# Peptides against a protein of PDB entry 7RZF: the designs that were tried, part 244

Target 1, 358 residues: chain A of PDB entry 7RZF
Amino acid sequence: PFQEEHLKQLYKIVPIKDIRNLYVTFPIPDLQKYYKSNPGHYLGHLIGHEGPGSLLSELKSKGWVNTLVGGQKEGARGFMFFIINVDLTEEGLLHVEDIILHMFQYIQKLRAEGPQEWVFQECKDLNAVAFRFKDKERPRGYTSKIAGILHYYPLEEVLTAEYLLEEFRPDLIEMVLDKLRPENVRVAIVSKSFEGKTDRTEEWYGTQYKQEAIPDEVIKKWQNADLNGKFKLPTKNEFIPTNFEILPLEKEATPYPALIKDTAMSKLWFKQDDKFFLPKACLNFEFFSPFAYVDPLHCNMAYLYLELLKDSLNEYAYAAELAGLSYDLQNTIYGMYLSVKGYNDKQPILLKKIIEKM
Target 2, 358 residues: chain A of PDB entry 7RZF as posed
Amino acid sequence: PFQEEHLKQLYKIVPIKDIRNLYVTFPIPDLQKYYKSNPGHYLGHLIGHEGPGSLLSELKSKGWVNTLVGGQKEGARGFMFFIINVDLTEEGLLHVEDIILHMFQYIQKLRAEGPQEWVFQELKDLNAVAFRFKDKERPRGYTSKIAGILHYYPLEEVLTAEYLLEEFRPDLIEMVLDKLRPENVRVAIVSKSFEGKTDRTEEWYGTQYKQEAIPDEVIKKWQNADLNGKFKLPTKNEFIPTNFEILPLEKEATPYPALIKDTAMSKLWFKQDDKFFLPKANLNFEFFSPFAYVDPLHSNMAYLYLELLKDSLNEYAYAAELAGLSYDLQNTIYGMYLSVKGYNDKQPILLKKIIEKM

## One batch from the design tools (peptide; made by RFdiffusion4, then SolubleMPNN)

Design b2_p23_7_s1 (from b2_p23_7, 11 letters changed)
Fold by OpenDDE base, seed 5:
Structure b2_p23_7_s1 (fold): chain B 358 residues (1-358), chain A 23 residues (1-23)
Amino acid sequence: as target 1 above (358 residues)
Amino acid sequence: KKEFEKFLHDMATLSIEELNPPL
């Protein structure tokens, strides 16, 4: 349990690697008994979201942050941590106070909107997909993992408890949000720029650090975080698969791609999966243009077009990835290549979004 | 004590991905 003297602290840490990271940590109660509702996962999903109106999108737009992760971490007996981790740019290292202000503005947005049952349902559905298609762990590793988690979960639920959300508990979400306050913060900044500026060395690993109290004026600035109108809740993820039916193997299934359509303007090859039996597909499109590589101007125009197309699709990239979908767009000497991969059910939706931007 | 030392070590040595392995 952290005493008041351990809160509102800033740690400047010298890394071994050339990294620039910010860790904003909050002590929270032990939530292990609430695994069926997992309020820390709900908050981690929103705070760590990468879509339009997310915390990361705003911090990237400022040029301060490259990546962001939010989530619950195990602590000592009787408490946990909620942690927001960001990879800092060189400019972001100069704006740590303002980055943390934006974190508290986003947290304030979550308080103002309140707990959303539809967001919980998406987390539930995503976890159910992840569980259903979890790779077969090696028996030794799986048995050792089960033995470790038997301390936390009933034997009958031990296989599913990490993945299956069952109960929407808005009260527990609010309870965790009430712990995500400036008065409870512990900040760690990791940068080689602190080399030779530290006054302490950690006894076990030799980590060099400096500890400072965060000024009361800075804490008060974060406590008065307003609603930033750039922050929005995510839109519903339209890419989450719901149909996992595996079609029977056709009697005439070939071990190689068969030409199933041949026209003056298109050829289509198809191969059914005869090995993995997963509700996944790979769609590959090659577009041929006689103009794609005629001269340097056409090449540059084709490149610029593809970069603009990729940028226009960024709003869907993260939602597709969360749902186990991916796409790739490349220039070729003949034109353009498009690939769509992942769960087959929502691939037509993603493909439609790509075509609508083309 | 040991948990704080582990915290400092983890912050100095681990990547974001290593700190938060995907579920």
Scores: peptide ipSAE 0.122, ipTM 0.751, DockQ to the pose 0.591
Fold by OpenDDE base, seed 1:
Structure b2_p23_7_s1 (fold): chain B 358 residues (1-358), chain A 23 residues (1-23)
Amino acid sequence: as target 1 above (358 residues)
Amino acid sequence: KKEFEKFLHDMATLSIEELNPPL
């Protein structure tokens, strides 16, 4: 366990690459024995959420952070870390204290709401989807991961251990949340702006850094983090697939797309999957407008329309991505292109959301 | 000590995506 001398520390690190990162780390107990409940994954899912009312949404709205990841990482024997990692903007580098304040405000929101069984069930369902399809999508990466986890889990459970959430353990979620406190923090800021301002060099790799104690006033500011009314729990992800039935290959299935509908206003081509046998579909829509490319004004209006449409769909983007759905919207010379890809079960829901915003 | 040194090195060299591969 880290002694008090290792806590409340700030590390200013000079990177090799031109990167600006903030790492907020908390020593936590070894959670490996709790793999069936995986409280660190539950917290990582919420802290790393990108939807409306998330930590990232607020930090991004301020122009301070581009990306955010939260989760548990293995440490030495008998402890782990919970890490919140953000990609900092140049402005965000000046507001690190306030970024961390917002992290503690979000953590305080999670404490106030308490553990949510529906969020656990959503994580369980997402992990079950990821597990069920992992073998089919990336066999090479899967074999290497199994070899690594064989040391931690019984052979019978190794296939499932990373993904099987079986037990909702609110007590363990609260226990981990209780470790996510300012008195237990280690902060690392990574930036080229610290070049020539460091006083230490790491012995093994030559990493230049400065170590500073975080002032007690700053720790106290973070300890007094209030509930920020901008932070909300995510809404239930409506895009998580539940039906994985693969339709039988039709006897007359064509190797190429067949024209199945031809009207004055629409043509529809269909090809059944004859190769992958996944509960996935690709929907591609080309919209034709005689006005889309008539003149520079209409082109700019069509561009602006598509950007506004994309912005109006941002609320669904992350939830769709988590559920293994994606959409793309592009301007074409003839009008607009829309694609929807991923698990077929909830594609109609996403497509409906897109059409309702059009 | 070595784990902290590795941590500092990883922070200095790895991207967010390399440190926390998406699940």
Scores: peptide ipSAE 0.048, ipTM 0.713, DockQ to the pose 0.647
Fold by OpenDDE base, seed 2:
Structure b2_p23_7_s1 (fold): chain B 358 residues (1-358), chain A 23 residues (1-23)
Amino acid sequence: as target 1 above (358 residues)
Amino acid sequence: KKEFEKFLHDMATLSIEELNPPL
C-alpha cells in the first residue's frame, strides 16, 4: 500500500515523444477477486464516457482535452490503480488544476447518483458482445493470453472471466468511489515543457522528472468540488445488440446482390451473407438529387447541410460506436451517400435517428 | 522503487492507446 508520503504528489515528467498527457492516479485495493462484478470497469465506463454531460464533453468544450480514458490498472502485489488519463492541449496544460477539479466534480456526481444497475447491465451486455466476437481473431495471441489468465481464474472460467460480468455489486462500486478522493491522488503531467526544469532522473530508463507535493490549498479546493450542473449520467445506449441470431441462408440466395424492390422512387438490392455468418449488416443508401451538383452554390449548400447533419448526429456517434455500430455520410456527385454498418439488431434504431435529423 | 521507475518510464514513452489497450 502507498504510504501517506506517496499520496498528494505531483510528478512533472519529460517524455521522449512530443506528447502532453495528464495522469490522475488513485491507489485502490486489489479487485481481482471481484472480476465477476468488475467495479473498476463500471467506473471506467462512466468516467471515460464521451456522450452529452460527460467529463470529456466538458473538457473538450473548454479546449483543454482531446481524449480521455478511465479505468483500473494492475499495480504491485495487493493493490491496483484507478487512472484517469487525458491528452492535453497546449491550453489544457495551463489548466491542469481546473481539469482535475472537473474530474472530482464528475466523481462527486457519480457519488450523488449512486450505483446504477442499468449501467452495470449495459456494461455486461457490451462485454458479452465483445466476448462473442473476440474468438474470430487470431488463435496465437489468444493462447498466450489464456496462459497468463490461468494464473488468476479457474480453468472453466478462463475463457469468459475477462468479459463475464455476473454480479451487480453497488457496495464495491461505492468502495472504489471512496478511494477516488483528492487526499489519495497522484498526479503525473507529461510534457516536453518540463525539459531543463527537472531535478531527478529515473535509474533504469533515465526518465527525467520533478516530484512536488500538491499544496494543501489545492487538495482542499478539489475536496470542496461542488456538483457541476453540466455533468450528467449518460442516457441508456439504445444501440446495444441483444439479438445475435444468424438467419439461415435462403435456398434462393444469390452470390450477387439481387434487385428485391424496383419503384419509381427507389431501388433495393439485397445480398445475404454467404461467407462470414455474422449478425452484421451493411446498409448503403444513395440519395439522388438533381439539385445536389447543378452549380457551385448547390454543391456548397449540400456540403454545409451534410456537415450540419453530422454535427447534429454527434450525440449518437459514441453510443453507436460502443455498440459496434457505425455510420458514414458523404456528399456524392449525385447527392448523398449514407452507410450504416455493424450489428443488424439495432441498425433500424440508428437509421431512424439519422432520418429524424435529416 | 522498480514499479515507480517503470511507471515513470511508461508515462514518458507510451501513448494513451498503449497504456489502455482497447478491451
Scores: peptide ipSAE 0.085, ipTM 0.729, DockQ to the pose 0.609
Fold by OpenDDE base, seed 3:
Structure b2_p23_7_s1 (fold): chain B 358 residues (1-358), chain A 23 residues (1-23)
Amino acid sequence: as target 1 above (358 residues)
Amino acid sequence: KKEFEKFLHDMATLSIEELNPPL
């Protein structure tokens, strides 16, 4: 365990690459024995969420952060880390204290709301999807990963232990949240702006860094992090697939798209999957407008319309992506193109959301 | 010591995606 002397430290690190990263780290107990509940994954899912009212959404709105990841990482024997990692903008590098304040405000919001069983169920369902398709989506990394897992899980559970959530443990979620406090923080800022300002070199890799104590006034500011009314729990993810049935190949299935509907206003082509046998579909829509590209003004209006449509749909983008759905919207010389891809079960929901915004 | 040194190195060299591979 880190002694108190190793906490409340700020590391300014010189990167090899031109990167600007912030790492906010907390020592936590070894949670490996709690893999069936995985409280660190629950917290990582919420802290790393990208939807409306998320930590990332607020930090992006300020122009301080591009990306955010939250989660548990293995540490030395007998402890782990919970890490919140952000990609900093140039402006965000000047506002690190305030970024961390927002992190503690979000963590305080999670404490105030308490553990949510429905969020655990979503994590469980998402992991079940990821597990079910693991071998099909990521074949190359599997063997090396198993060897590491065998040290930690019973042989019979090794294939499933990382994915199958079984037990909702609100007590363990609260226990981890109790470790996510300013008094337990270790901060690392990675930026080339620290070149020539470091006083230490790491022994193994020669990484240049400076270590500073975080001022007690800053720790106190973070300890007194109020509830920020901009932070909200995510809404329920309506895009998580539950049906993975693969329909049998039709006897009249063509190797190419067949015209199945022809009307004055629409044509529909269909091709059944005869190769992949996945519960996935690709829906492609081409919209034709005689006005879309009639002149430069109409072209610009069509572009602006599509950008506004994309912006209005951004609230669903992350939830869809988590659920293995994606959409794309493009201008074409004839009008616009819409694509919806991924698991077929919830595609009608996403498509309806898109159409309701059009 | 080694693990912290590795952590510092990893932070200085790896992308966010490489540090936190999606589950």
Scores: peptide ipSAE 0.154, ipTM 0.771, DockQ to the pose 0.618

Design b2_p23_7_s2 (from b2_p23_7, 12 letters changed)
Fold by OpenDDE base, seed 4:
Structure b2_p23_7_s2 (fold): chain B 358 residues (1-358), chain A 23 residues (1-23)
Amino acid sequence: as target 1 above (358 residues)
Amino acid sequence: KREFEEFLHELSTLSIEEFNPRI
């Protein structure tokens, strides 16, 4: 167990690689026995969310952070960590206290909203999808991984325990949220800018670092984190697949795309999957406009249109990606190209969202 | 102490992509 002397500490670490990372860590109880509810995954999903009103969205808008990951990890015997990890910009490195303030504002928003069963259900559904379509790991890596997991899970559940959520436990979510407080924080900043400014060397690996107590004034600032009206819970992810039915291969299935529709305004080619047998599809659309590249003005207008379209779709990008959907939009010399890929079930929903923004 | 120092070392060597905490 971390003693009080190990809490409210700032570590400035010199990396081997040229990286700028912030780690905000909280000691939490051992939650391994609660793997069926996985409250740390629930919180990691929300804290690590990239959609509108997310922590990352605000930190990106300020130019301080590129990426954010939130989640639980194993600690020593009898405890775990909850970690919020961000990739810092050069500017973000100067605003670490304010970044952490925003983290506590988001955590305070989660406390105010309370545990949401629908969010748990989305996590459950996403994990079920991930499990169902998990690529077979290389046997050597897989066996080593399973051997490690056997220490934590019953043998019968080892293969599924990481993915299958079964129990919504709002009490455990609240219990973990109660540990995500400034008084329990350990901060690590990883940057080459600390080179020559450290006073300690780690004994095992020679990592250079400086340890400082976080000032009580800073802790108090984080403890008084107000509700920031920019932070919102994510909306329901409409893109999570529920139907995984694979249609039988047609008897006349050709190894090449067949023209199935030919009209004055459109041609449609179709090829059934004859190799992978996955509930996935690739939709490719080429739009032809005689005006797209007629002159430099029209070319620039076509470019600007597509950039604006991409920007308008950014609200769906993360939710689609989580659900195993992707889209791509490109300018072509003849007009525009659109691709939608991933699980076929919710592709029409994503396509509709794209068309509504066009 | 050792486990924390090992953790600090991991933080110094791993990229954010490599330090994907198994959620």
Scores: peptide ipSAE 0.039, ipTM 0.699, DockQ to the pose 0.598
Fold by OpenDDE base, seed 1:
Structure b2_p23_7_s2 (fold): chain B 358 residues (1-358), chain A 23 residues (1-23)
Amino acid sequence: as target 1 above (358 residues)
Amino acid sequence: KREFEEFLHELSTLSIEEFNPRI
């Protein structure tokens, strides 16, 4: 257990690489016995969410943060950490106190809304998809991982325990959320800007750092974090696949794309998967416009159009990515290229969203 | 103490992606 002396501390760390990172860490109880409910994953999913009304969305809108990750990490025996990590901009490095205030405002929003069973169900479904279609790990890495897991899980559950959620435990979610408080915080800021401003060197690796107590006024500011109306729970992820049916290989299936539609306005090639047998598809569209490359003005307009289109699709990008869908949009000399890849079940939904924004 | 020093070293060397893989 961290003693009070180890809490409310700020660490300024000099990196070897030119990086700017903020780590906001909270000691939490050992949750290993609650792997079937995994309350840390639930909180990590919400805190690390990238959609509208998320913590990251607000911090990006201010130009302070590029990326955000939230989740649990193993600690020493009998405790874990919950960590919120952000990649800081140069401007964000100047606003660390306000970034952390926004973190506590988002956490306060999660307290006010309470645990949501539908969010747990989405986490369960996403994990089930990830497990079912997990890429073959390298044998050495997989064996070592399984050997480690055998210490924590029943033999029958070892292969699934990290992925399969079974129990919605709102009490455990609240228990972890109650540990995410300013009085329990440990802050680490990693930046080369601290070079020559440190007073300590770590004994094992020579990491240069400065340790400071976080002022009581700052702790109190974070303790009084109000509800920020910009923070909202995510909407339901409409892209999570539910149908994993693999269509039988057609007898006439060719090893190359076959032309299945030829019209004055469209050509369609199709190739059935004959190798992987996954419920995945790749949809590729080439749009031709006689205006796309006529002159520099039209080229710049086509570029601007595509950038605006991409921006208008940002609201779906993260939800699609979580669901194992991706899209790509590119300018071509003939017009525009669109690619949609991933699980086939919800590709029509994503494609429809793209077309509605075009 | 040692685990904390290892943690500080980890933070000084790893990118955000290396430290916490995308969930």
Scores: peptide ipSAE 0.029, ipTM 0.663, DockQ to the pose 0.671
Fold by OpenDDE base, seed 3:
Structure b2_p23_7_s2 (fold): chain B 358 residues (1-358), chain A 23 residues (1-23)
Amino acid sequence: as target 1 above (358 residues)
Amino acid sequence: KREFEEFLHELSTLSIEEFNPRI
């Protein structure tokens, strides 16, 4: 376990690449034995959530953070880390203390709301979907991964242990939340802005860094993190598929898209999947407007419209992505292109949300 | 990402080796 001297430390690290990252790390107990409940996954799901009222949504709204990842990572034998990793903007690099304050405000919100069984159930359902449709890994990677997993899981469960949640353990969620405190924090900031400001060099990679103690006043500021009213738990993910029925191949199925509807305003082509037999679909829409590229003004307006549309859809994008749905929106010289891909069951819901924002 | 995670792991390990010469 980290001694007190290793806690409340700030590392300023010079990267080889031009990257700006913040790592907020917490030593936690080894949770490997709790794989059936996976409290670190539950917390990572919420802390890493990108929906309205999420930590990332608020930090993005301030222009400080581009991306956020939360979760557990294996440490040395007998402990793990919980890590919150963010990609920093140039402005965010100046506001690291306030970013971490918001992290503790969100963690405090999670404590105040307590463990939610419905969130666990969503994680369980999402993982079950991911497992059911797991692509075949390359044999070498799969065998190496299984060999590593065999140290932690019974042989019968090795194939499923990473995906199948079985037990809701609110006690373990609370136990991990109790480790996510300012007194238990280690912070690493990665930026080229620290070049020439470091006093140490790492022996293995020659990485230049500086280690500093986090001031007690800053720790106290984070300890006094109030409930920020902007933080909310996510809403239920409406995009999680429940119907996985595969329709039989039609007798007249063509190897190419067939025109199934032709009207003055629309043409519809359809091709049934004859190869993969997955409960997935790809919906592609090309919208034609004679005004989209008529002049530079209309072109710029069409571009701006699409950027605003994408921004307005960010609310749903993450929940859809988690559920194995994706969309793409592009400008074309003729108008716009929309693609919706993934599990077919909830595609109509996502498509409706897109159309309602258009 | 991986290189840095390895580096953070190494920094975590170096911090353990520098401070716990018995591991």
Scores: peptide ipSAE 0.030, ipTM 0.593, DockQ to the pose 0.063
Fold by OpenDDE base, seed 5:
Structure b2_p23_7_s2 (fold): chain B 358 residues (1-358), chain A 23 residues (1-23)
Amino acid sequence: as target 1 above (358 residues)
Amino acid sequence: KREFEEFLHELSTLSIEEFNPRI
């Protein structure tokens, strides 16, 4: 177990690569026995969320952070870590204390809202989708992985234990959330800006670092993190597929796209999947406009329009991606290209959202 | 001790992509 002397520590680390990372780490109990409820995954999903009102959205809006990941990691025997990792901008490197304050404000928001069963259900559904459509791993890699996880899970559950959530345990979510406190924090900042400013070298790998105690005033500032009204729980993910029916191959199925609609204003080609047999589709739309590339002004306006459209759709991008949907929007010399890919069930919802913003 | 040194080394070498729970 970490003693009190190992808590409230700041590590300044010199990387080999030109990277700027912040790691905010909390020692937590071993949660392996709770794999059916996986409270660390629930918290990682929320803390790592990228939608409106998320921690990342706010930190990006300040220009301090590019990316954020949150989750549990295995530790030594009998404990784990919960880690929040962010990619820092040059400006963000100057605002580490304030970034961590925002992390504690978001954590305080999670405490105030309490555990949400609907969020657990979304995690369950997402994991079930991921499990069901997991690509067949190479047998050797798969057997080695299974052999490793047999130490952790019953033999009957070992195939599903990493993916299938079964039990909503709000008590365990609260228990983990109670460990995410400033008094329990370890901070690591990774930056080349610490080169020549370190006083220690790690014995095994030669990593240069400096260790400092976090001042009590800073800990107290984080302990007094208020509710920031910019932080909100995510909305329900409307893109999670529920229908996985695969339609039978049509008798007239062609090996190439067939023209199924031909009008003065539209042509439609269709090809049924004859190879993969997945509940997935690719929708591709090409829009033609004689004005799209007629002169530099129209070209620039078409570009600006598409950038604004992409920006207006950014609120859906993360939720769609989590649900195994993606979209792409491109300018062409003839107009615009739109692509929607992934599970077919909720593609009409995403397509509708795109059209409503156009 | 060793576990913490391994952790520091991991932090110095790992990209955020390797921490991505999408694996």
Scores: peptide ipSAE 0.031, ipTM 0.654, DockQ to the pose 0.595

